Peptides against a protein of PDB entry 5B16. Designs and how they scored, part 30

Target 1, 136 residues: chain A of PDB entry 5B16
Amino acid sequence: TPSRINHNERLEFLGDAVVEFLTSVHLYYLFPSLEEGGLATYRTAIVQNQHLAMLAKKLELDRFMLYAHGPDLCRESDLRHAMANCFEALIGAVYLEGSLEEAKQLFGRLLFNDPDLREVWLNYPLHPLQLQEPNT
Target 2, 136 residues: chain A of PDB entry 5B16 as posed
Amino acid sequence: TPSRINHNERLEFLGDAVVEFLTSVHLYYLFPSLEEGGLATYRTAIVQNQHLAMLAKKLELDRFMLYAHGPDLCRESDLRHAMANCFQALIGAVYLEGSLEEAKQLFGRLLFNDPDLREVWLNYPLHPLQLQEPNT

## One batch from the design tools (peptide; aimed at target 1 L30 D116 E119 N123)

Design b2_p22_6 (made by RFdiffusion4)
Pose (drawn by RFdiffusion4):
Structure b2_p22_6 (pose): chain A 136 residues (1-136), chain P 22 residues (1-22)
Amino acid sequence: as target 2 above (136 residues)
Amino acid sequence: DEETREERLERIQEWLDELAEE
């Protein structure tokens, strides 16, 4: 009778929705002309596990992760995939304890390497229907 | 400042297109 609640699968389950939300909202506001197709395309291109793993490496998560040796089979696939999942667990936890804005800042700073692109991603404009009318 | 922001947004779009092609 093992304990499955001691994993990061809980915070991964939360992080999945967290990353999905951040990507959806940012890709929504930064492109008020783009339809659902491009939005889903960019989103699915970002939430990809390989991309999330390479993005997780920027946090050196492979050095701080509790990845144990397997029975015999232990390729790069298990390690990178573990990084990908553990990253979602991390941003889920940051979303939980810290505010949602801290998840926005984390994922936003981790996405673009150029600091000039982060200022756009983090500071998304209002909706065009809100832009025309300042008050109501 | 508005033009610099539009240029940065175009770069983000180009980078996202390249990422989507992969």

Design b2_p22_6_s1 (made by RFdiffusion4, then SolubleMPNN; from b2_p22_6, 8 letters changed)
Fold by OpenDDE base, seed 4:
Structure b2_p22_6_s1 (fold): chain B 136 residues (1-136), chain A 22 residues (1-22)
Amino acid sequence: as target 1 above (136 residues)
Amino acid sequence: DEERRAELLARIKALLDELAAE
C-alpha cells in the first residue's frame, strides 16, 4: 500500500486535472466569444496557487495545515503553496470518492461568494454554437 | 432574464479580470 504522502500526492495530481478541467469547461461555455488567449488567462488566474489557497482558506485549511504542519509552514509563501496542494488533493478526493458533479459543486461554491454569480457559473446555458459539442 | 444573465456574466468577467491582474 502506498504511504500517506504518496496517496496525497496522487490525489493532488488528480485534483489538479479536475480543477483544470472544470475551469476550462465552465469558461468555455460561459464565454463563447472569448478567444483562446482570454480563456487561458482566466484559467490561469483561477487555478494559480495564490487563488486556490484563498479558496482553501474558506475551508479553513490554513488552520488545518498549521495544526498538521506548522513547523514546516512558517513562511506565508510555503503555507500558500501547501494550501493550494491540499485543496487540489481535496478536490481529487471528492472526485474519486464521489463524482465530478460533486467536485464541480464544491468548486463552484468556493469560487463565488455571491450566490447569483455562483448559479450562473454552475448552471450555464449552452450557446447555440456549442450545441454540437458533447458535454464533458 | 437574458439581460439579468448578461449582467451577471459581466460581473463574473470583472472578477476574473481582477484575479488575472494580480
Scores: peptide ipSAE 0.673, ipTM 0.946, DockQ to the pose 0.901
OpenDDE base, seeds 1, 2, 3, 5: peptide ipSAE 0.669, 0.671, 0.672, 0.665; ipTM 0.945, 0.946, 0.944, 0.945; seed 3 fails the geometry check

Design b2_p22_6_s2 (made by RFdiffusion4, then SolubleMPNN; from b2_p22_6, 12 letters changed)
Fold by OpenDDE base, seed 4:
Parts: C-alpha cells; sequence; structure tokens
Structure b2_p22_6_s2 (fold): chain B 136 residues (1-136), chain A 22 residues (1-22)
C-alpha cells in the first residue's frame, strides 16, 4: 500500500509517458512531412514544464498548489515545476481510471482554447503514408 | 474545407513555433 506521495509520483511517471505519447502521435499525424527533428522540437516545446504549467493553470492548479504547498512553492520556478508534475499526475490518473481517449480529450481541450484548432489537433485525417501505421 | 484546415494547421504551427522559441 503506497503512500499518497508515492502514488502521486507514480501517477506523474505514468502521466509523463501519456503526455509524451499523445503529443508524439498527434504531431506525427498533423505534420506528415515534418522531419524527426522538427517533430522532436515541437514535442519538447509542448511537454516542457513551463508549457504544462500553463495548461495546469487553466485548471487552476496554481491555486491548488499554493493552497496545498504554498510554503514550499515560494519561487515561481518551483511552482511551475510542481504544477507541471501535478498536471502529469492528473493526466496519469485520467488514463489510469478512465482511458487514453479521455486523457487525449482532456489534453486537447487544454492545449487549445480555440475549438477549431482543437478539432484539427484531435481529429486529423490519416495521411496516405501513415495508413500502415498502428492505431494509437 | 481543406483550405480552412490548412489555415488552422498554420495557426497550430505558429503556436508551436512560438513555444519552441521560448
Amino acid sequence: as target 1 above (136 residues)
Amino acid sequence: SEKRRQELLAKIKAYLDKLAAE
């Protein structure tokens, strides 16, 4: 029986992988002509702590973190890091208790406030060169 | 339309470029 702390860290671990995976998959399909380096650059940009923290802020996780861990998060950088971790844990939890699809939808909703952009991100057509790729 | 999708894709790319530049 793991402690809540251990459980949260485990969820972060899982969520990190889920976020990475979802990001990779969507980028791969969205940009069929983009080379690996470009894909990697975009992936890094999306999953970096400062960006995930931005997404976390949309869920008011900043308020949560300050409420729960305020004394330990007096620095902005510390808060961002904690928020990013918390975001990963959340995604991990959604995946664990729900599904990859639910995690995908949540992630997409947070990535883009614009519903049109969100739709493009979430609902990409398969490129002819990608038709043989495994379903994600 | 495909044109619209390309426009939206360009906006996504612009967003990602912005993130990557940070």
Scores: peptide ipSAE 0.683, ipTM 0.950, DockQ to the pose 0.880
OpenDDE base, seeds 1, 2, 3, 5: peptide ipSAE 0.681, 0.680, 0.682, 0.675; ipTM 0.950, 0.948, 0.948, 0.949; seed 3 fails the geometry check

Design b2_p22_6_s3 (made by RFdiffusion4, then SolubleMPNN; from b2_p22_6, 11 letters changed)
Fold by OpenDDE base, seed 4:
Structure b2_p22_6_s3 (fold): chain B 136 residues (1-136), chain A 22 residues (1-22)
Amino acid sequence: as target 1 above (136 residues)
Amino acid sequence: SEAERQRRLQEIKELLDKLAAE
């Protein structure tokens, strides 16, 4: 049985992929005329540690991290990095124990404070094949 | 409406532009 630390790192690994995937898919469909470079730029901006840490703060993960690892996270940059990793692990856990749809919904809720923009982000036009298999 | 959706898409793009500029 792997250690809790190892398990968390594995969840982080999975969550990183999920966040990357969800971001990529939504950008791809929402901006069909945007070139690859632009899509990549937006993806990088969304999934960068600084931004994910901000999303994590909305879930009060900063309080959690300070409680659990306070002595090791006295630096703001260290806390930010840890929060981003923890956020990825959380998304990974949601995907693992729930579904991609649940991860999508959670991520979308955090990405946009404006519910109207959130709705557009979450309700992207699907490829005809995806209509047959909505979980992909 | 589609027009409203396009407006919202533009707003999202603007937010992403700001995020990318950080």
Scores: peptide ipSAE 0.676, ipTM 0.949, DockQ to the pose 0.920
OpenDDE base, seeds 1, 2, 3, 5: peptide ipSAE 0.672, 0.673, 0.674, 0.670; ipTM 0.948, 0.948, 0.946, 0.947; seed 3 fails the geometry check

Design b2_p22_6_s4 (made by RFdiffusion4, then SolubleMPNN; from b2_p22_6, 11 letters changed)
Fold by OpenDDE base, seed 2:
Structure b2_p22_6_s4 (fold): chain B 136 residues (1-136), chain A 22 residues (1-22)
Amino acid sequence: as target 1 above (136 residues)
Amino acid sequence: MEERRRKLREKILELLDKLAAE
């Protein structure tokens, strides 16, 4: 049985992929005229450590981090990275124990406080040229 | 829908601005 630390790292690995995948899919359908470079840039903005840390803060993961590892997270950047990693691990766990849909819903709920934007993000319309591809 | 998409884009661009500021 892997250690708890190894398990969290594995979940982080999985969660990183899930977050990136979900972001990519939603951006792809929401912005059908945006070129690859733009899509990649938007994705980076959404999945950057600073942003994921902000999302993690909504879940009060910062309190957990400071409680467990406070002395080692004296730098703001270190805390952001730790929170981002923890957020990824959480998403990974939600995917693993639940489903991609549940991970999608959790991620979407955190991404936008505006319910209208949240609705658009989670329930994007398919572009006519995208109808020939599977709806992911 | 287009207006909401525009607002969504604006939010993403705001995140880009934060990234660029670092």
Scores: peptide ipSAE 0.450, ipTM 0.889, DockQ to the pose 0.303
OpenDDE base, seeds 1, 3, 4, 5: peptide ipSAE 0.446, 0.457, 0.442, 0.447; ipTM 0.887, 0.891, 0.886, 0.888; seeds 1, 3, 4, 5 fail the geometry check

Design b2_p22_7_s1 (made by RFdiffusion4, then SolubleMPNN; its pose is not in this set)
Fold by OpenDDE base, seed 2:
Structure b2_p22_7_s1 (fold): chain B 136 residues (1-136), chain A 22 residues (1-22)
Amino acid sequence: as target 1 above (136 residues)
Amino acid sequence: KNDEILEELKEKIKKLYEERKK
């Protein structure tokens, strides 16, 4: 595997973990009474390739992918998968070159077009039970 | 199905927003 491709795959690996981590943390704090199954369901929906591809489209990554890999992305599913991977790599790069906070902010901005929902997601309130265990 | 789940999530977060502004 060429060095550039390997590097992008490594960034994707990191980004995948960051996306899942951020998603998990925010869901955990936002819904303290939600059972694991519900949390997992929401997480799955958020991190699915289709959804990440939608987020990637907001950054016009589809345009980039078609420009760079058009012949290889003739199928919609291939493009979606590639966009999701590219998005993960981007988040990984933001985390690597910047910080988790920057990755969180970018991810949150893309997750919600509604600034009110975005604010709640990024600045979640503490539940009474969480106040009892603030370090958990 | 994922879209429905995401919509449900957004609705839940919306409720949190409404509760917060009260």
Scores: peptide ipSAE 0.660, ipTM 0.943, DockQ to the pose 0.921
OpenDDE base, seeds 1, 3, 4, 5: peptide ipSAE 0.656, 0.660, 0.658, 0.652; ipTM 0.941, 0.942, 0.942, 0.940

Design b2_p22_7_s2 (made by RFdiffusion4, then SolubleMPNN; its pose is not in this set)
Fold by OpenDDE base, seed 2:
Structure b2_p22_7_s2 (fold): chain B 136 residues (1-136), chain A 22 residues (1-22)
Amino acid sequence: as target 1 above (136 residues)
Amino acid sequence: SLDEILKELEERVRKLYRERKE
C-alpha cells in the first residue's frame, strides 16, 4: 500500500496532466488562428506554479497549508510551490473521483472571476473525447 | 510578466464574448 505522500504525489501527477490538457484544449479551440508559440505562452502562464497558487488561494488552500506546514513554508516561493502542487492534487482527485467535466468546471470557475468569460472559456472546446465520454 | 499575459488572455476572451453577443 502506497504511503499518503505517494498517493498525493500520484494525484498531483494526474492533476498536472489534467490541468495542462484542459488548458491546451480550451486554448486550441478558443484561438484557432493563434500560432503555437502564442498558445504555448498562454498555457505556460496558466499552468505555472505562480498562477496555480493564485487559483489555490481562491480555495483558501493557503490557510490549509500554513496550518499543516507553516514552519516549512515560511518562504513565499515554497508556499507557492506547495499550493500549486496541492491544487494539482485536488484537480487530480476531482477528475479521479468525479469526471473530467467536473474538473473542467472547477478549473474554469477559478480561472475567471467574470461569469461571462467563464462561459466563453467553457463552451468553446469540443474535443472528440468529450463527445464520446462526456461524464468521464 | 504573468499578470500581463493573463490580462491579455482575459481581454481576448472578453473580445470573444462581445463578438458572440453581437
Scores: peptide ipSAE 0.679, ipTM 0.949, DockQ to the pose 0.864
OpenDDE base, seeds 1, 3, 4, 5: peptide ipSAE 0.677, 0.676, 0.678, 0.674; ipTM 0.947, 0.947, 0.948, 0.947

Design b2_p22_7_s3 (made by RFdiffusion4, then SolubleMPNN; its pose is not in this set)
Fold by OpenDDE base, seed 4:
Structure b2_p22_7_s3 (fold): chain B 136 residues (1-136), chain A 22 residues (1-22)
Amino acid sequence: as target 1 above (136 residues)
Amino acid sequence: ENDRILAELEERLRELYEQRKA
């Protein structure tokens, strides 16, 4: 329905911000000596539609998309874009209905299949200078 | 190119992991 589409787009909007925020925060703490350009490079790679679509596949959103919208997704690029959008909407929904922590956990779990890397991503030490932020 | 960047990220995370375990 049109209403559901609008709601999904709004969730996508929110999810996009959440994904970018979480990515930024984790990179910032993980690499305290990395310059902005390097941080931005990693962030861009993580939040790109191509990568988000890959994450979406782990949730079998590709099967869902083909089932629900197959005739409208004749091109692989269209499917990728739709999957990325759906992934963002999902993260947005998790944040909205749950919490930022829940969104963080879900996102982290999907980002890395290797549990060691996942642990590093989710559990990072705070830099002493970063602890001095007043309103964090 | 994006895949290379992500691979580099994972490598750096691995290094951090090893440092923590050392």
Scores: peptide ipSAE 0.698, ipTM 0.953, DockQ to the pose 0.898
OpenDDE base, seeds 1, 2, 3, 5: peptide ipSAE 0.694, 0.698, 0.697, 0.695; ipTM 0.952, 0.953, 0.952, 0.952; seed 2 fails the geometry check

Design b2_p22_7_s4 (made by RFdiffusion4, then SolubleMPNN; its pose is not in this set)
Fold by OpenDDE base, seed 4:
Structure b2_p22_7_s4 (fold): chain B 136 residues (1-136), chain A 22 residues (1-22)
Amino acid sequence: as target 1 above (136 residues)
Amino acid sequence: SMDAILAELEERLRKLYEKRKE
């Protein structure tokens, strides 16, 4: 079996894809008139390490990381990257052990503190043309 | 900046929310 570090890296790999996928799908449906560039801009802002680290902080991963790794993560940028990676691994684990829906719900809850915005994000209306998209 | 982009996103979502509540 792989080491815990290797396993976490694998989960991170998976989680990165899940986060990007969920973000892409939600943006796509939420903003049917937004051009690709705009969609990409929002996606980049959401999934970049700096933002994921902010989401990770809501789970107190900063305290966890400092506790677990201490002096190795004293620099803010190092901590941020580690937190982002850990967040991705967490999402990957939730997807793997649970479901995409559970990952979606967790991610949505963390993305927005405002419950109204959460609702919009999670329960987006489908554009008529988007209804023609294949279900996979 | 990231914060500005995210703020813009939230504003767009807010507009969607308000529109849905009409």
Scores: peptide ipSAE 0.682, ipTM 0.947, DockQ to the pose 0.900
OpenDDE base, seeds 1, 2, 3, 5: peptide ipSAE 0.680, 0.681, 0.682, 0.679; ipTM 0.946, 0.947, 0.946, 0.946; seed 1 fails the geometry check

Design b2_p22_8 (made by RFdiffusion4)
Pose (drawn by RFdiffusion4):
Structure b2_p22_8 (pose): chain A 136 residues (1-136), chain P 22 residues (1-22)
Amino acid sequence: as target 2 above (136 residues)
Amino acid sequence: VTHTPEQLERVKEALDEIVEES
């Protein structure tokens, strides 16, 4: 009778929705002209596990992760995939303890390497229907 | 917060690169 609640699968389950939300909202507001197709395309291109693993390496998560040696089979696939999942667990935890804005700042800073692109991603404009009318 | 068209084009280009790599 093992304990499955001691994993990061809980915070991964949360992080999945967190990352999905951040990508969805940012890709929504930054492109008020783009339809659902491009939005889903960019989103599915970003939430990809390989991309999330390479993005996770920027936090050196491979050095701080509690990855144990398997029975015999232990390729790069298990390691990188573990990084990908653990990253979602991390951003889920940051979303939980820290505010949602902290998750926005974390994922936003981790996405673009150029600091000039982050100022756009983090500071998304209002909706066009809100832009025309300042008050109501 | 206001942003120039050049900055928005660069964000789109960076995202297109991510799509091509996907």

Design b2_p22_8_s1 (made by RFdiffusion4, then SolubleMPNN; from b2_p22_8, 11 letters changed)
Fold by OpenDDE base, seed 5:
Structure b2_p22_8_s1 (fold): chain B 136 residues (1-136), chain A 22 residues (1-22)
Amino acid sequence: as target 1 above (136 residues)
Amino acid sequence: KSFSQEQLDKLKEYLDQIVAES
């Protein structure tokens, strides 16, 4: 049986892949004329630790991390790194215990505060169950 | 669901901000 730390690291590993995948898929369809390098630039910015840490703050993971690891998180960079890892683990857990769809919804919800932008991100391209709707 | 070009442009602008902050 893996330790708690090992379990969290495994979830982080999974979550990292999920975030990368979701981001890649959405960018691919949102920017059909953008070259690979451009797509990669967006992806890198979205999934890098600094940005994920910002998303983690929306879940108040900063409060959690300071409570659990305060003495080891005196530097902001350390906190950001820890928050990003924790965020990935959380996404991994949502995917593992729920579904890719649930992970997608959560990630999209956090990625955009603006509900209009969120709707575009989440629904472009359309889900297979929405094939009857216009794809524009 | 369909989206206007304006909506897509706004989304791109938002993502551009993320890139700028990276």
Scores: peptide ipSAE 0.672, ipTM 0.942, DockQ to the pose 0.700
OpenDDE base, seeds 1, 2, 3, 4: peptide ipSAE 0.664, 0.659, 0.662, 0.663; ipTM 0.936, 0.936, 0.937, 0.937; seeds 1, 3 fail the geometry check

Design b2_p22_8_s2 (made by RFdiffusion4, then SolubleMPNN; from b2_p22_8, 12 letters changed)
Fold by OpenDDE base, seed 2:
Structure b2_p22_8_s2 (fold): chain B 136 residues (1-136), chain A 22 residues (1-22)
Amino acid sequence: as target 1 above (136 residues)
Amino acid sequence: KVHSEEQLAKLREYLDQIVAAS
């Protein structure tokens, strides 16, 4: 495997964790009365390949993928998977080169087209029951 | 910034749509 591919896969590995972490943290704070199963349901839906691929389209990663890897992407499912992986790698790169905050902001901007919903997602106070929790 | 119940409800609805599309 070429070094560039290895690097991208490593970024994907990191980005996968970042996306899952950010999603988990936001859900946890925003919905303090939601049980674990409900939190997990939302997290799964948000971070699954199908959804991440949709977010990737907002960055025109589909266009990039077809340009760079068109012949290898004969199925729609393959394209979605590749786009999701590329999205994760991008988030990983933003985290690596920038910060978790920058990754958070980028992810939030893509997750919500509605600026009002985005503001709710990104900005929230700690709930009283969460005050004993360490800062994350 | 304390969010209203309405704001949280709208967010919840949006997330529900993502789940439904799964």
Scores: peptide ipSAE 0.667, ipTM 0.939, DockQ to the pose 0.801
OpenDDE base, seeds 1, 3, 4, 5: peptide ipSAE 0.666, 0.665, 0.663, 0.662; ipTM 0.934, 0.932, 0.936, 0.936

Design b2_p22_8_s3 (made by RFdiffusion4, then SolubleMPNN; from b2_p22_8, 10 letters changed)
Fold by OpenDDE base, seed 1:
Structure b2_p22_8_s3 (fold): chain B 136 residues (1-136), chain A 22 residues (1-22)
Amino acid sequence: as target 1 above (136 residues)
Amino acid sequence: KTFSQEQLEKLREYLDQIVRES
């Protein structure tokens, strides 16, 4: 029987890839005229520990982490890192036990509180569209 | 399903906010 810690780390590894993949794919199709650098900028911001930790708070993972690991997480940065890792592990588990679609739905629901924006993110056609990108 | 330019702009603005907070 594999160690629980090792198992969680494996799930984290998988979840990291899933989050990265989902983010990349959605950005790629949402912004067909955006250069690689711009896509990477959005991706980095979305998948960084600080942001994932914020998403994790929506699942009350902070409460869980403090309950289970309070003494070990005396620094805010440590807590954020741990929460991000735990979030990735959860996404990995959802993918593993469910499907990529289920992982996509969960991630999208957490990424956007606004249901209208969530709808766009989750259901934007994954094929070329004849739509101009917004000008900033 | 299709989405309007306005919807995409709002989405991008939200993502821009995430970038600013990073």
Scores: peptide ipSAE 0.667, ipTM 0.939, DockQ to the pose 0.711
OpenDDE base, seeds 2, 3, 4, 5: peptide ipSAE 0.656, 0.657, 0.662, 0.663; ipTM 0.937, 0.937, 0.941, 0.942; seeds 2, 3 fail the geometry check

Design b2_p22_8_s4 (made by RFdiffusion4, then SolubleMPNN; from b2_p22_8, 11 letters changed)
Fold by OpenDDE base, seed 1:
Structure b2_p22_8_s4 (fold): chain B 136 residues (1-136), chain A 22 residues (1-22)
Amino acid sequence: as target 1 above (136 residues)
Amino acid sequence: KTFSQEQLEKLKAYLDEIVAQA
């Protein structure tokens, strides 16, 4: 059986793909007129270590990391990287043990503190023929 | 479920902030 470290690395690998996929899909439908470069810009910003670390902080992963690995995380950049990896592993685990939908819900919940924005992100129609409400 | 352009613009603005912080 793989070591716990190896297992975490595998989960990170999976989680990275899940986060990338979810982000890509939502951006694709939310911005139907945005060119690939623009989509990539948003995606990069959302999934980069710095941002994922911020999301991880909402789960108090920073406290966990400092508790478990404090001496190894003497630099802020190291902590951010570790938190991002841990976040990826978490998403990977949620997908693996649960479902893509559960991973989607968790990621959306963390990505947006505003429940209204979260609702748009999570429930925006994934069909090009779906009509939008007019401006108010 | 449908959403207004205003709602989408608010969401976009939020994402723009994330990009700006990158």
Scores: peptide ipSAE 0.666, ipTM 0.938, DockQ to the pose 0.734
OpenDDE base, seeds 2, 3, 4, 5: peptide ipSAE 0.655, 0.662, 0.656, 0.667; ipTM 0.936, 0.936, 0.936, 0.942; seeds 2, 5 fail the geometry check

## One batch from the design tools (peptide; aimed at target 1 L27 T44 I46)

Design b2_p23_1 (made by RFdiffusion4)
Pose (drawn by RFdiffusion4):
Structure b2_p23_1 (pose): chain A 136 residues (1-136), chain P 23 residues (1-23)
Amino acid sequence: as target 2 above (136 residues)
Amino acid sequence: EEEEKLERIQEFLDELVEEKEEE
């Protein structure tokens, strides 16, 4: 009778929705002209596990992760995938303790390497229907 | 400057889409 609640699969399950929300909202507001197709395309291109793993390496998560040796089979696939999942667990936990804005800042800072692109991603404009009318 | 940054973000996202299609 093992304990499955001691994993990060909980915070991964949360982080999945967290990352999905951040990508969805940012890709929504930063492209008020783009339809659902491009939005889903960019989103699915970002939430990809390989991309999330390479993005996770920027936090050196491979050095701080509790990855144990397997029975015999232990390829790079298990390690990188573990990084990908553990990253979602991390941003889920940041979303939980810290505010949602801290998840926005974390994922935003981790996405673009150029600091000049982060200023746009983090500071998304209002909706065009809100832009025309300042008050109501 | 803002429009140029938006173009760069779009180009970078397009590169991610191309890399995904290649894989």

Design b2_p23_1_s1 (made by RFdiffusion4, then SolubleMPNN; from b2_p23_1, 12 letters changed)
Fold by OpenDDE base, seed 3:
Structure b2_p23_1_s1 (fold): chain B 136 residues (1-136), chain A 23 residues (1-23)
Amino acid sequence: as target 1 above (136 residues)
Amino acid sequence: KREELLKKIKEYLDELVAELKAA
């Protein structure tokens, strides 16, 4: 039986993939004229530890991490990294126990406080050229 | 309206890219 730490690391692994996938899909649809390099750059920026930690703070994961692991998080960078990992594990758990749709909705709500921006991110209309692409 | 919203999203993403490069 794997340890609790091992289990959380596995959830983080899964969540990382889910966040990457969701980010990729939404960027692809929102920016049909953006080249691959630009899409990749935006994806990297969205999933960087600093940003995911910021999203995690909206769920008060900073309080959680300090409460549960305070002695191990004496540096801000360590806390940020831990928060990002915890966020990924959370997304992984939501996907695993719920659905990709639920993970998408949660991620979108955290990405944008502005409901109009959130709506555009979550509910993009298909671009005419995208209608020509199979399985997209 | 949608185009303006997309512009705002792009601006947000550009800020994130700037943070990435500064890290």
Scores: peptide ipSAE 0.705, ipTM 0.954, DockQ to the pose 0.881
OpenDDE base, seeds 1, 2, 4, 5: peptide ipSAE 0.702, 0.701, 0.703, 0.699; ipTM 0.954, 0.953, 0.953, 0.953

Design b2_p23_1_s2 (made by RFdiffusion4, then SolubleMPNN; from b2_p23_1, 10 letters changed)
Fold by OpenDDE base, seed 3:
Structure b2_p23_1_s2 (fold): chain B 136 residues (1-136), chain A 23 residues (1-23)
Amino acid sequence: as target 1 above (136 residues)
Amino acid sequence: SLEEKLERIRALLDELVAELAAA
């Protein structure tokens, strides 16, 4: 059987893809007039370690990391990186054990503290400009 | 309105971009 480390790394690999996919889809629908470069810029910002670590903190993963790896995480940057990886592994696990929808809901709930913005993000309704576009 | 909410979302994203640039 694979080691605990191998299992977590595999989940992290999966979670990374899920986070990027969800982010891409939501950005695409929310900002129909934004060019590819802008979409990519926002995606990068959303999935950066610093931001994912912030989301991880909302789940109190920092306390978990300090408990499990305290001696190895004395630097702030090391902790952020570890938290981001742990967050990706968590999303990967949610997707694997549950569904993409569950991963979407969890990620969206953490992205925005404002419930109005959260609702818009999660549902990515058609923008008025999109209503005028022909169907392909 | 929806448009206003989208603008607020974009503002938050701009902040994240700025953080990345400063890193």
Scores: peptide ipSAE 0.663, ipTM 0.941, DockQ to the pose 0.895
OpenDDE base, seeds 1, 2, 4, 5: peptide ipSAE 0.660, 0.659, 0.661, 0.657; ipTM 0.940, 0.940, 0.941, 0.941

Design b2_p23_1_s3 (made by RFdiffusion4, then SolubleMPNN; from b2_p23_1, 10 letters changed)
Fold by OpenDDE base, seed 5:
Structure b2_p23_1_s3 (fold): chain B 136 residues (1-136), chain A 23 residues (1-23)
Amino acid sequence: as target 1 above (136 residues)
Amino acid sequence: KLEELLERIKKFLEELVEELRAA
């Protein structure tokens, strides 16, 4: 019987790939003239541990982590790292048990609090705003 | 409005890049 830890690590592995892929796709479309190096920089920034930990915090994973691992996460950096890993595992689980689309939507919702920015992130270049305001 | 939104996204990403470089 696989351990719970094993499941989480496997999900993290999957989630890491999903987040990387989704991020890559969105950046690719969002910045059609940006060279690979720039795209890679943005991708790395999006998936960095401190950012993923922030996204995880929106899901209150910090409360979960403190509850489950409190003494082991006495340092803020340890908590961030754990939350980032947990976030990846969560995305992996959403993809695995749901769909890539669900993972995409969840990630987008967490990435941007502003619904207008979220909409652009998710849909650019084929976007309602472009259709309505082609010269804007 | 779209151009403005794109600029805001870019700004957001640049902020993340700065965090990355500072880490």
Scores: peptide ipSAE 0.697, ipTM 0.951, DockQ to the pose 0.818
OpenDDE base, seeds 1, 2, 3, 4: peptide ipSAE 0.692, 0.688, 0.690, 0.687; ipTM 0.950, 0.949, 0.950, 0.949

